# Ledger of designs, part 192: peptides against a protein of PDB entry 1IK9

Target 1, 211 residues: chain A of PDB entry 1IK9
Amino acid sequence: MERKISRIHLVSEPSITHFLQVSWEKTLESGFVITLTDGHSAWTGTVSESEISQEADDMAMEKGKYVGELRKALLSGAGPADVYTFNFSKESCYFFFEKNLKDVSFRLGSFNLEKVENPAEVIRELICYCLDTIAENQAKNEHLQKENERLLRDWNDVQGRFEKCVSAKEALETDLYKRFILVLNEKKTKIRSLHNKLLNAAQEREKDIKQ
Target 2, 207 residues: chain A of PDB entry 1IK9 as posed
Amino acid sequence: MERKISRIHLVSEPSITHFLQVSWEKTLESGFVITLTDGHSAWTGTVSESEISQEADDMAMEKGKYVGELRKALLSADVYTFNFSKESAYFFFEKNLKDVSFRLGSFNLEKVENPAEVIRELIAYALDTIAENQAKNEHLQKENERLLRDWNDVQGRFEKAVSAKEALETDLYKRFILVLNEKKTKIRSLHNKLLNAAQEREKDIKQ
Target 3, 195 residues: chain B of PDB entry 1IK9 as posed
Amino acid sequence: MERKISRIHLVSEPSITHFLQVSWEKTLESGFVITLTDGHSAWTGTVSESEISQEADDMAMEKGKYVGELRKALLSVYTFNFSKESAYFFFEKNLKDVSFRLGSFNLEKVENPAEVIRELIAYALDTIAENQAKNEHLQKENERLLRDWNDVQGRFEKAVSAKEALETDLYKRFILVLNEKKTKIRSLHNKLLNA

## One batch from the design tools (peptide; made by RFdiffusion4, then SolubleMPNN)

Design b2_p23_3_s1 (from b2_p23_3, 12 letters changed)
Fold by OpenDDE base, seed 4:
Structure b2_p23_3_s1 (fold): chain B 211 residues (1-211), chain C 211 residues (1-211), chain A 23 residues (1-23)
Amino acid sequence: as target 1 above (211 residues)
Amino acid sequence: as target 1 above (211 residues)
Amino acid sequence: SEEEKIKEEIEKKVEEEFEKSLE
């Protein structure tokens, strides 16, 4: 089961933050449980897949698109853009919400809720869920932080090995060249010495022929 | 201002989760505000630095150690070890808590609370704080996740460069040796040719002298 | 890459020293 709690403002009570809880299995399309609270009273309703399908049909909207709008309205809360307006009558327990566009507002959906007999239990369970979510997110944050520190160490280790490899390559190349030049110069000196000996031998032979 | 909310069980109401909120400035030692709620009623009290000092003195405990125990009791909640027991009288508004050790239980502290006139406001504010904390922790988690993904890419990039550098070093060394061997062999062949010419010239001169 | 630059510099030095060795 998935759950999301959002803070909302009701048109009838704009000074009192309300909390909208939505709970569902796998997908919001398959239906959901909606719970509304003001911190004193609570109201709950169950919305079926058939009701969601009927509301989509009544709106002449494709079901996936309609569920996408429900997800934005009910799970995100009214984001900073006030795109969704929430209305609730405590007398009729009728909850409805509208999407506000620049030139058009339209009713997105409506639900009949029932007043919860023990609102304190619903509120306590809601706070427990918030505290559990905080603890889970903190544990995940600590894990991700430790993993970041590990990855940074691993990066520094490979970087240091890379720099050492580059330096070792340049040093090896320089050493190989120095050794090669030394050996080449020795061979060049030996060639020059042998050539001079050949010239001297030829000159001596020319002297011996000239008697 | 720092705040911590914990779930606690009262000895008088073990079936009803209560929430203990503690709020303080910089350090718990400088005093704090304690708020207790059952999701219907709320109670609040202010504890001064002087009261904390007096309780530490009455216990003959060093203040820093006493504040360390207060921090564990009031900010951690009763961890899974049931080391702290919480008591509250709704009639007297007297809150007290005990540390339970294997062979000894002792009263750690006590506070007079006052019943909040508008508990719904305190409960709404508490839920708002939980939702804000969830949002902050989620944003931090998303940031840390993106940083982990970046660090992993950066590690793979350096690792790939390192492997290429190693391969390029080995290839270069092999190529340099091949070129050096070629040049050395040419010089060796020239030395052998010159040496053979010198031997032939010496043999011809020895023939000319014997002649 | 820095590796390609090092490779090119090495190849160039090998060619230059090879030519000087013919001299």
Scores: peptide ipSAE 0.015, ipTM 0.809, DockQ to the pose 0.104
Fold by OpenDDE base, seed 5:
Structure b2_p23_3_s1 (fold): chain B 211 residues (1-211), chain C 211 residues (1-211), chain A 23 residues (1-23)
Amino acid sequence: as target 1 above (211 residues)
Amino acid sequence: as target 1 above (211 residues)
Amino acid sequence: SEEEKIKEEIEKKVEEEFEKSLE
């Protein structure tokens, strides 16, 4: 089961923050349970897949688009843009919500809720779920932080090895060239010495032919 | 102001999860506010730095050690080990807690709480704080996840550059040695040719002297 | 790339030192 708790403001009680819990299996389209609370009283309603389909048909809206609008209204809370208006009558237990666009406001959906006999149990369970979610998110944060620190160390280690490899390549090249030049110079000196000996031998032979 | 909410079980009501909120400025030693709730009623008490010092003295415990025990009792909730036992009388509004060790149980502290007139407001504020904490922790998780993905890409990029640098170093060394051997072999061939010319010139001169 | 620059600088130093050694 998936669950989302959101803050909402009711048009009838704008000074009192209400909490809207929505619970569902896999997808909101398959139906959901709504719980509304003011921190003292609670109201719960069940919405079936058939009711969602009927509300989409009554609105002449494609079902996937309608479920997308329900998800934005019921799971995001009232974001800072008053795009969704929530209404609830404690007398009729009728909950309805509207989508407000620049030039058009329309009813997006309506649900009958029942007053919960033991609201304290619903409120305790809601607080327990919030505390469990906080603990789970803290454990994920601590894990991700340790992994970030590991990845940063591993990056610094590879970067330092890369810089050492570049420096070692330049040093190896310089050493190989120095050794090569030394051996080449020895061979050049030996070639020059042999050429001079050949020139001297040729000059001596030319002197011996001229008696 | 710092705040922690914990689940606790009261000895008098073990079937009903209670919530203990502790709020403080910088350190628990400077005093704190305790709020207890069962999801219907709430009770609040203020504990001063002077009362914390007096409780430490009454226990004959060093203040820093005592505050360390308070932190474990009041901020961790009852972990799965029943090391801390919580007691509350709704009649006397007296809250006390004990530390349970293998061979010794002792009272760690006691506080007078007052019944809150508007418990719904305290419960709504507590739920708001939980929802704000969830949203903040989710934003931190999303940030850390994006940073992990960045660090992993940066690590893979440096690792790939490092492997290319190693391969380029080995290729450069191999190419330099091949070029060096070619030039050395040319110089050796020239030296051998010059030596043979010198030997031939010396043999011709020795024939001319015998002739 | 920085690798191509290092390779070109190395190849250029190689050629220059080889030419200077022939000189």
Scores: peptide ipSAE 0.014, ipTM 0.809, DockQ to the pose 0.106
Fold by OpenDDE base, seed 2:
Structure b2_p23_3_s1 (fold): chain B 211 residues (1-211), chain C 211 residues (1-211), chain A 23 residues (1-23)
Amino acid sequence: as target 1 above (211 residues)
Amino acid sequence: as target 1 above (211 residues)
Amino acid sequence: SEEEKIKEEIEKKVEEEFEKSLE
């Protein structure tokens, strides 16, 4: 089961932060359990897949789009833009929320909740879930930090080897060319010397023929 | 101010998870505020630096060691080994905790708490802190994940360039040698040809002189 | 390192082919 807890403000009690827990299986479209608390009282309701489908139809909204709006409203909280307004009557246990756009506000959904008899248990469980989530996220953070440090060391090692390889390639090329030029010049000198000896021998022979 | 919330079990109410919040400035040694809740009621107490010093002296324990034990007890919760036992009387508002070792259990500390008049506010603030901590840890996790993916890409890129550099160095060496040998052999052939021409010219001259 | 081995092999081959070139 997936769960999300959000902070919300009710229109009726704007000075009191409420917490909205939504729990679902795989997708919010399949239905969900909603729990509302003010830290003293708690209220719970179950929303079925059929109710979600009916609300989408009643709104003349495509189901996937409607579920997308429910996900934004119920799992993200109000957000910084007050795009979603939450209403709850403690008397009727009726919960509804509206999406506020520039030109139109419209009701996105409504649910009947039931008051929990033992709200302290629900609150304790909610705090436990928060603490467990913190611990899991901390463990993941520590793991990712260690992996990040490992990858940085490995990157620095390979980078240093790569730079050495580049330098060694350039040095090798330079050294091979220097050695090649030395040997080539020696052979060129020997060729020139032999050519001069041939020319001299030919000139001497031409002199000997001419008495 | 630093804060830690831990889950604890009270000896008097082992079926009810309690939450222990400790808040302090820089170090626990400077004093702290302790808050206990069961999700319905809350109790708060302030522990001064002087009280911590007095408790260490009364225990005949070095202050740094004592504070180290307080940190383990109050900030880690009971842990999986039940090393720390927590006791609280709702009547007297007296909180005390013991360290259980194999051969000896000893009282580590004791505090007088006061019942909070509006526990719902304390509980709401505690949940808010948990949600804010989750959000901060999630943002850090997402950042570390992105950095980890970046470092992995960068490592793979440098590794691939390094392997190409190694291969290119070997190929360069081989190519330079092949070219060098070709030119060298051409020069050796020319030297041999010139030497043979000199020998022939000398032999012809020796024939002409004998003639 | 593999790089040092490659360097040593290169230096050795250069020396050997240089000597053969003097012959």
Scores: peptide ipSAE 0.015, ipTM 0.813, DockQ to the pose 0.095
Fold by OpenDDE base, seed 3:
Structure b2_p23_3_s1 (fold): chain B 211 residues (1-211), chain C 211 residues (1-211), chain A 23 residues (1-23)
Amino acid sequence: as target 1 above (211 residues)
Amino acid sequence: as target 1 above (211 residues)
Amino acid sequence: SEEEKIKEEIEKKVEEEFEKSLE
């Protein structure tokens, strides 16, 4: 089961933060449980997949688009731009919400809620869920932090090996060329010496032929 | 201001989860505000640095050790081993807690709380803090995840460059060696050819002298 | 260094190949 708690402001009580809990199985489209609380009282309603489909049809809206608007309204809370307006009557237990556009506001949905007999139990469970979510997110943060530190060490190790490999390659190339030039010069000197001996021998033979 | 909310179980109401909020400035030693709630009622007390020092002295415990025990008791909640036991009288508003060791239990501290007139406001603020903490932790998780993905890419890039550098070093060494052998063999063939010409010239001169 | 050893081995192999082929 998935759950989201959001802060909302009711038009009737704009100075009192309300909390909107939505609980669903896999997809919001399959239905959900909505719970509203002011921290003293709580109200709960169950919305079926059939009711979601009926509300979409009554609005002449495609179901996937309607569910997309429900997800933004009910799971994100009042976005910073007051795009969604929430209304609730404690007397009638009627909850409804509107989407506000520049030139038009329209009712996005409406649900009948029931007053919870033991609101303290619902509030305690809501706080427990928040604390569990905090603990889980802290554990994920600690895990990701340790992985970041590991990856940074591994990067520094490979970077240091790479720099050593580059320097080693350049040093190897430079030295192999220097050594080769030395050996090549020795062989060139030997060739020159042998050529000079051959020229001298030929000149001596030409002198011996000329008596 | 720092704040921690923990779940606790009262000895008098073990079936009802209570929430213990502790708020402090920089260090718990400088004093704190303690708030207890059952999701319907709330009780708050302020504990001064002087009261913490007095409780440490009354226990004949060093202040830093006492604050260390307070931090474990009040900020961690009931650890899984019931090392800390919490007691509260709703009638007297007296809150006290004990540390349980194998063969001895002792009172760690006691505070007078006052019943909050508007518990719903305290509960709403507590839920708001939980929701803010969840949002902040989610943003940290998303940041750390993006950094992990960056570091992994950077590691793969350097690793691939390192492997190419190693292969390029080995290839360079092998190619330079092959080229050097070829050039040396050419020079050696020239040296041998010149030596043979010198030997032949010497043999012809020796024939001409015998002639 | 490992590089100096490789360089000495190459030089030695080049000299040995040069001597063996004078043979």
Scores: peptide ipSAE 0.017, ipTM 0.811, DockQ to the pose 0.236; fails the geometry check

Design b2_p23_3_s2 (from b2_p23_3, 12 letters changed)
Fold by OpenDDE base, seed 5:
Structure b2_p23_3_s2 (fold): chain B 211 residues (1-211), chain C 211 residues (1-211), chain A 23 residues (1-23)
Amino acid sequence: as target 1 above (211 residues)
Amino acid sequence: as target 1 above (211 residues)
Amino acid sequence: SMEEEKIKEIEEKVEEAFKKSLE
């Protein structure tokens, strides 16, 4: 089961933060349980897939779009102020919410809730869920931090190996050239020496012919 | 102000999860506010630095060690079960906790609490703090995830550059040696040709002398 | 990349030194 808790302000009680818990299986489209609390009282209702489909049809809205709006209203918490308005009557247990656009507001959904007999149990379970979520998120943060530190070490190791490879390539090239020039100069010197010997031999032969 | 909320089980009400909130400025040693709630009622007390010092002295415990035990008891949540036992009387508003060791338990601390007049406000504020902490931790998780993805990309980039540098070094060495051998062979051929010309010139000179 | 440019500059220096060695 998935769950989301949001802070909401009711039009009837704008000074008292209320908490809207929505719980569902896999997708909000298949239905959900809605719980409203003010920290003293709680109210719960179950919304079926058929009720969601009926509300979408009554609004002449495509079901996927309607569920998308439900998700934004009920799960996003206070989006930017004033986009969603929440209303609840403690007398009728009727909960409804409106989407406010520039010049037009419209009812997005309405639910009949029931007053919970033991609100303290609902509130305790809600706080437990918050504390569990905090612990899970902390464990995930610690894991991600350790992974960041690992990735940073691995990056530094490869970077250092890369810089050594670049330097070793430049050094190898320079060394190979120096060795090449040395051997080439030795061969050039040997060629010059052989040429001079040939010239001398030719001059001696020309002297021997002249007697 | 720092705050920690822990789930605790009271000896008097083991079936009902209670929440222990501790709030303090910089260090627990300077004093703290303790709040206990069962999701319906709340009780609060302020513990001063002087009371902490007095409890440490009465226990004949070094203050830093005593504060260390307070931190473990009050902030660690349920450590391993059975290490800390919590007691609360709703009639006297007396809260005390014990440290359980193998064969010996001892009272670690005791506080007089006061029943909160509006527990719903305390509970709402506690839930708000939990939701804020969840949102902050989620934002931190998203940041760490993005940083992990960045570090992974940067690692892949440097790894790819490193592999290219290794391959380019091996290719350069191989190419330089091939070119070097080619030039060396040309110079060796020229040396052989000049040597043969010298030998022929010497043979012709020996013929001219015999002639 | 800066490396491809350095590799190319190295290759060009190799070719130029090779040309000068033939001369």
Scores: peptide ipSAE 0.017, ipTM 0.819, DockQ to the pose 0.087
Fold by OpenDDE base, seed 1:
Structure b2_p23_3_s2 (fold): chain B 211 residues (1-211), chain C 211 residues (1-211), chain A 23 residues (1-23)
Amino acid sequence: as target 1 above (211 residues)
Amino acid sequence: as target 1 above (211 residues)
Amino acid sequence: SMEEEKIKEIEEKVEEAFKKSLE
């Protein structure tokens, strides 16, 4: 089961933050349970897949698009953009919400809710869920922090090895060239010496022919 | 102001989760406000630095050690280790807690609390704090996740460059040696050729002398 | 990359030094 708790403001009680809990299995399309609370009273309603389908049809909206709008209205919380307006009557237990576009406002959905007999249990469970979520997210943060510290160390280690490899390549090349030039110059000197010996031998032979 | 909310179980009502909120400035040693709630009623008390100091003295405990025990009792939540036992009377509004060691149990602290007139406001504010904390921790998680993904990419990039550098170093060494051997062999061949020419010239000169 | 450019610079220096060693 998935769950989301959001803060909402009711048109009837704009000064009192209400909390909207939505609970569902896999997708909102399959149906969901909503719970509304003001921290003293609670109200619950169940919305079936058939009701969602009927509302989509009544709105002449494709079901996936309608469920997408429901998800924005019911799960996004009170974003500062007054795109969704929430209404609830504590007397009738009728909950409805509207989407406010620039030129058009329309009802997006409505639910009959039932007053919960033991609101304290619902409120305690809601707080427990929040505390569990905080603990889970904190554990995930600590894990990600440790992983980031590991990755940073590993990056620094490879970077240092890479810099050493580049330096070692340049040093190796320079050393190999120096050694090569030394050996080559030795051979060039030997070739020059042998050429001079050949020239001298030829000159001596020309002298011996000239008697 | 710092705040922590913890689940606790009261000895008088072990089946009903209570929530203990502690609020303080900088350190618990400076004093704190506690709020207890069961999701229907709330009770609040203020504990001053002087009261904390007096309790530490009455316990014959060093103040820093005592505040360390308070922090464990009041902020750690109901850890599964029954090290701390919480007691509250709704009639007297007297809250006290004990530390359970293997061989010794002792009272760690006690507070007179006052029943809050508007518990719904306290509960709503508590839920708001939980939701804000969830949102902050989620934003931190998303940031750490993006940083983790960046660090992993950066690591892979440097690792790939390092592997290329190693391979290029080995290839360079091998190529330089091959080219060096070729040039050296050419010079050796030229030296051998010049030696043979010198030998032939010497043999011809010996023939001319015998002629 | 800066490293590919350094590798290429090294390879070019290698070729040039071999060319100069052959005269």
Scores: peptide ipSAE 0.017, ipTM 0.820, DockQ to the pose 0.082; fails the geometry check
Fold by OpenDDE base, seed 2:
Structure b2_p23_3_s2 (fold): chain B 211 residues (1-211), chain C 211 residues (1-211), chain A 23 residues (1-23)
Amino acid sequence: as target 1 above (211 residues)
Amino acid sequence: as target 1 above (211 residues)
Amino acid sequence: SMEEEKIKEIEEKVEEAFKKSLE
């Protein structure tokens, strides 16, 4: 079961932050349980997949698009742009919400809720879920932080080895060339010496022929 | 101001999870505000630095050690080891907690609380703080995750470049040696050819002298 | 990459030094 808790403002009580909990199995399309609380009272309702489909049809909206709008309204909370207006009557337990567009506001959905007999239990469970989520996210943060520190060390180690490899390649090339030039020059000197001996021998032979 | 919310079990109501909020400025030693709630009622008390010092003295415990025990009791919640036992009287508003050691249990601290007139406001603010903490931790998790993915890519890139550098160094050494051997062999062949020419010239000269 | 360019520049210097050494 997936759950999201969001803070909302009711048009009837704009000074009192309310909390909207939505619970669903895999997709919001399969239906959901909605719980509203003001920190003293709580109200709950179940919305079926058939009701979601019927509301999409009544709106003449494609079901996937409608569920996408429901997800934005119910799971993200009222974003800072007041895109969604929430209304709830404590007398009728009727909850409805509107999407406010630039030129048109329209009702996105409406649900009948029931007042919870023991709101303290719902509130305690909601706080427990928040604390569990905090603990899970903290453990994940600590893990990711340690992994980041490890990856950064490993990167620095490989980078340092790479720089050493580059410098060692350049040094090796330079050393091999210096050694090669020394040996090559020795061979060139021997060739020149042998050529000079051959020239001298030829000159001596030419002198011996000329008597 | 720093804050920690923990779930606790009261000895008087072991079936009802209570929430203990502790708020402090920089260090718990400077004093703190404690809030207890069952999700319906709330109780608050302020503990001064002087009261903390007095309780440490009454316990004959060094203040830093006592504050360290307070931090473990009040900020970590009741760990799974039942090391801390919490007691609260709703009638007297007296809160006290004991540390349970293997051979001895002792009272660690005690505070007078006052019943909050509007517990719903305290509960709403507590839930808001939990939701804010969740949002902050989620944003940190997303950042750390993206950074991990970046660091892993950067590590793979440098590792691949390093492996290419190692292979290129070995290939360079091998190629330079092969080329060097070819040139050296050419020079050795020229030296041998010149020596043979010198030997032939000497033999011809020795024939011409005998003739 | 800058490294492939540096490797290539090294290889070209190697080849040029070899040509000059044959001369």
Scores: peptide ipSAE 0.017, ipTM 0.819, DockQ to the pose 0.083
Fold by OpenDDE base, seed 3:
Structure b2_p23_3_s2 (fold): chain B 211 residues (1-211), chain C 211 residues (1-211), chain A 23 residues (1-23)
Amino acid sequence: as target 1 above (211 residues)
Amino acid sequence: as target 1 above (211 residues)
Amino acid sequence: SMEEEKIKEIEEKVEEAFKKSLE
């Protein structure tokens, strides 16, 4: 079961924050339980999949699009844009909400709610759910923080090894070239010495022929 | 201002979850506002720094140690170990709590509360604070998740560069050796050729002297 | 470090290859 609690303002009581709880199984499309509270009274209604389909048909809206609008209205709270207006009659227990477009307002849905006999139990359970959600989110936050610290250490370790590898490569290249030049110079000196000995031997032979 | 809401069970009403809200400025030592609610009624009291000091003195406890026990009792909720027992009289509005040790129970503190005239306002504000805390924690979790994903990418990039650096170092070494061996072999061949020419010239000169 | 050991092994192989290239 999934649950979302949102703050809403009712047209009838704009100065009093109300809380809209929606509870559902996997998808909002399959139906949901709606609970409204002002912190003193509570009202609950169950909305079936058939009622959602009927409201979509009455609106001439595709069901998936309609459920998408329900999700924005009922689960997001009144976002800053007052796109959704909520109405509730405490006398009739009739809840309805409208989508406000620039030039057109239309009723998005309506539900009959029942006054809860023990509103304190509903309010306590709602607060418990909020506190449980806070605790779970804190535990997730602590886990992600520890993982960030681990990833940062692992990055620093690899970065340090990479810098050492670059420096070691440059040092190796420089050392190999220096050693190679030394050996080449020795071989060049030996070649020059042998060539001079050959030239001297040839000059001595030319002197011996000239007698 | 800091705030913590916790679930508590009262000895008088063990089947009904109560909520204990504590609000303070920077430190609990400087005083706090305590609010108790059952989801229908609410009771509030203000505890001054002087009252905290007086309770510590009456207990013959060092103030910092006493505040440490208050923090565990009032801010952590009843942890699973029932180490703290909470009592409240709705008639006298007297709130007191005890620390339970294996062989000794002692009163840790007591406060006079006042019944709130409009409990629904306190309950709504409490729910609002819970919802705000949930939203803030969700935003922090989303930030930490994005940072984790960034750190993982940065780690993979450095790891891939490191592996390329290692491979490039090994390839450089192998290539330099092959090139050096080729040049050295050319110089050795030239030295051998010059040495053979010198030996032949010496043998011809020895023949000319014997002739 | 593993990198320093590899460098040293490389240096030793260089010296041996140079020595064998000198006979």
Scores: peptide ipSAE 0.022, ipTM 0.819, DockQ to the pose 0.113; fails the geometry check

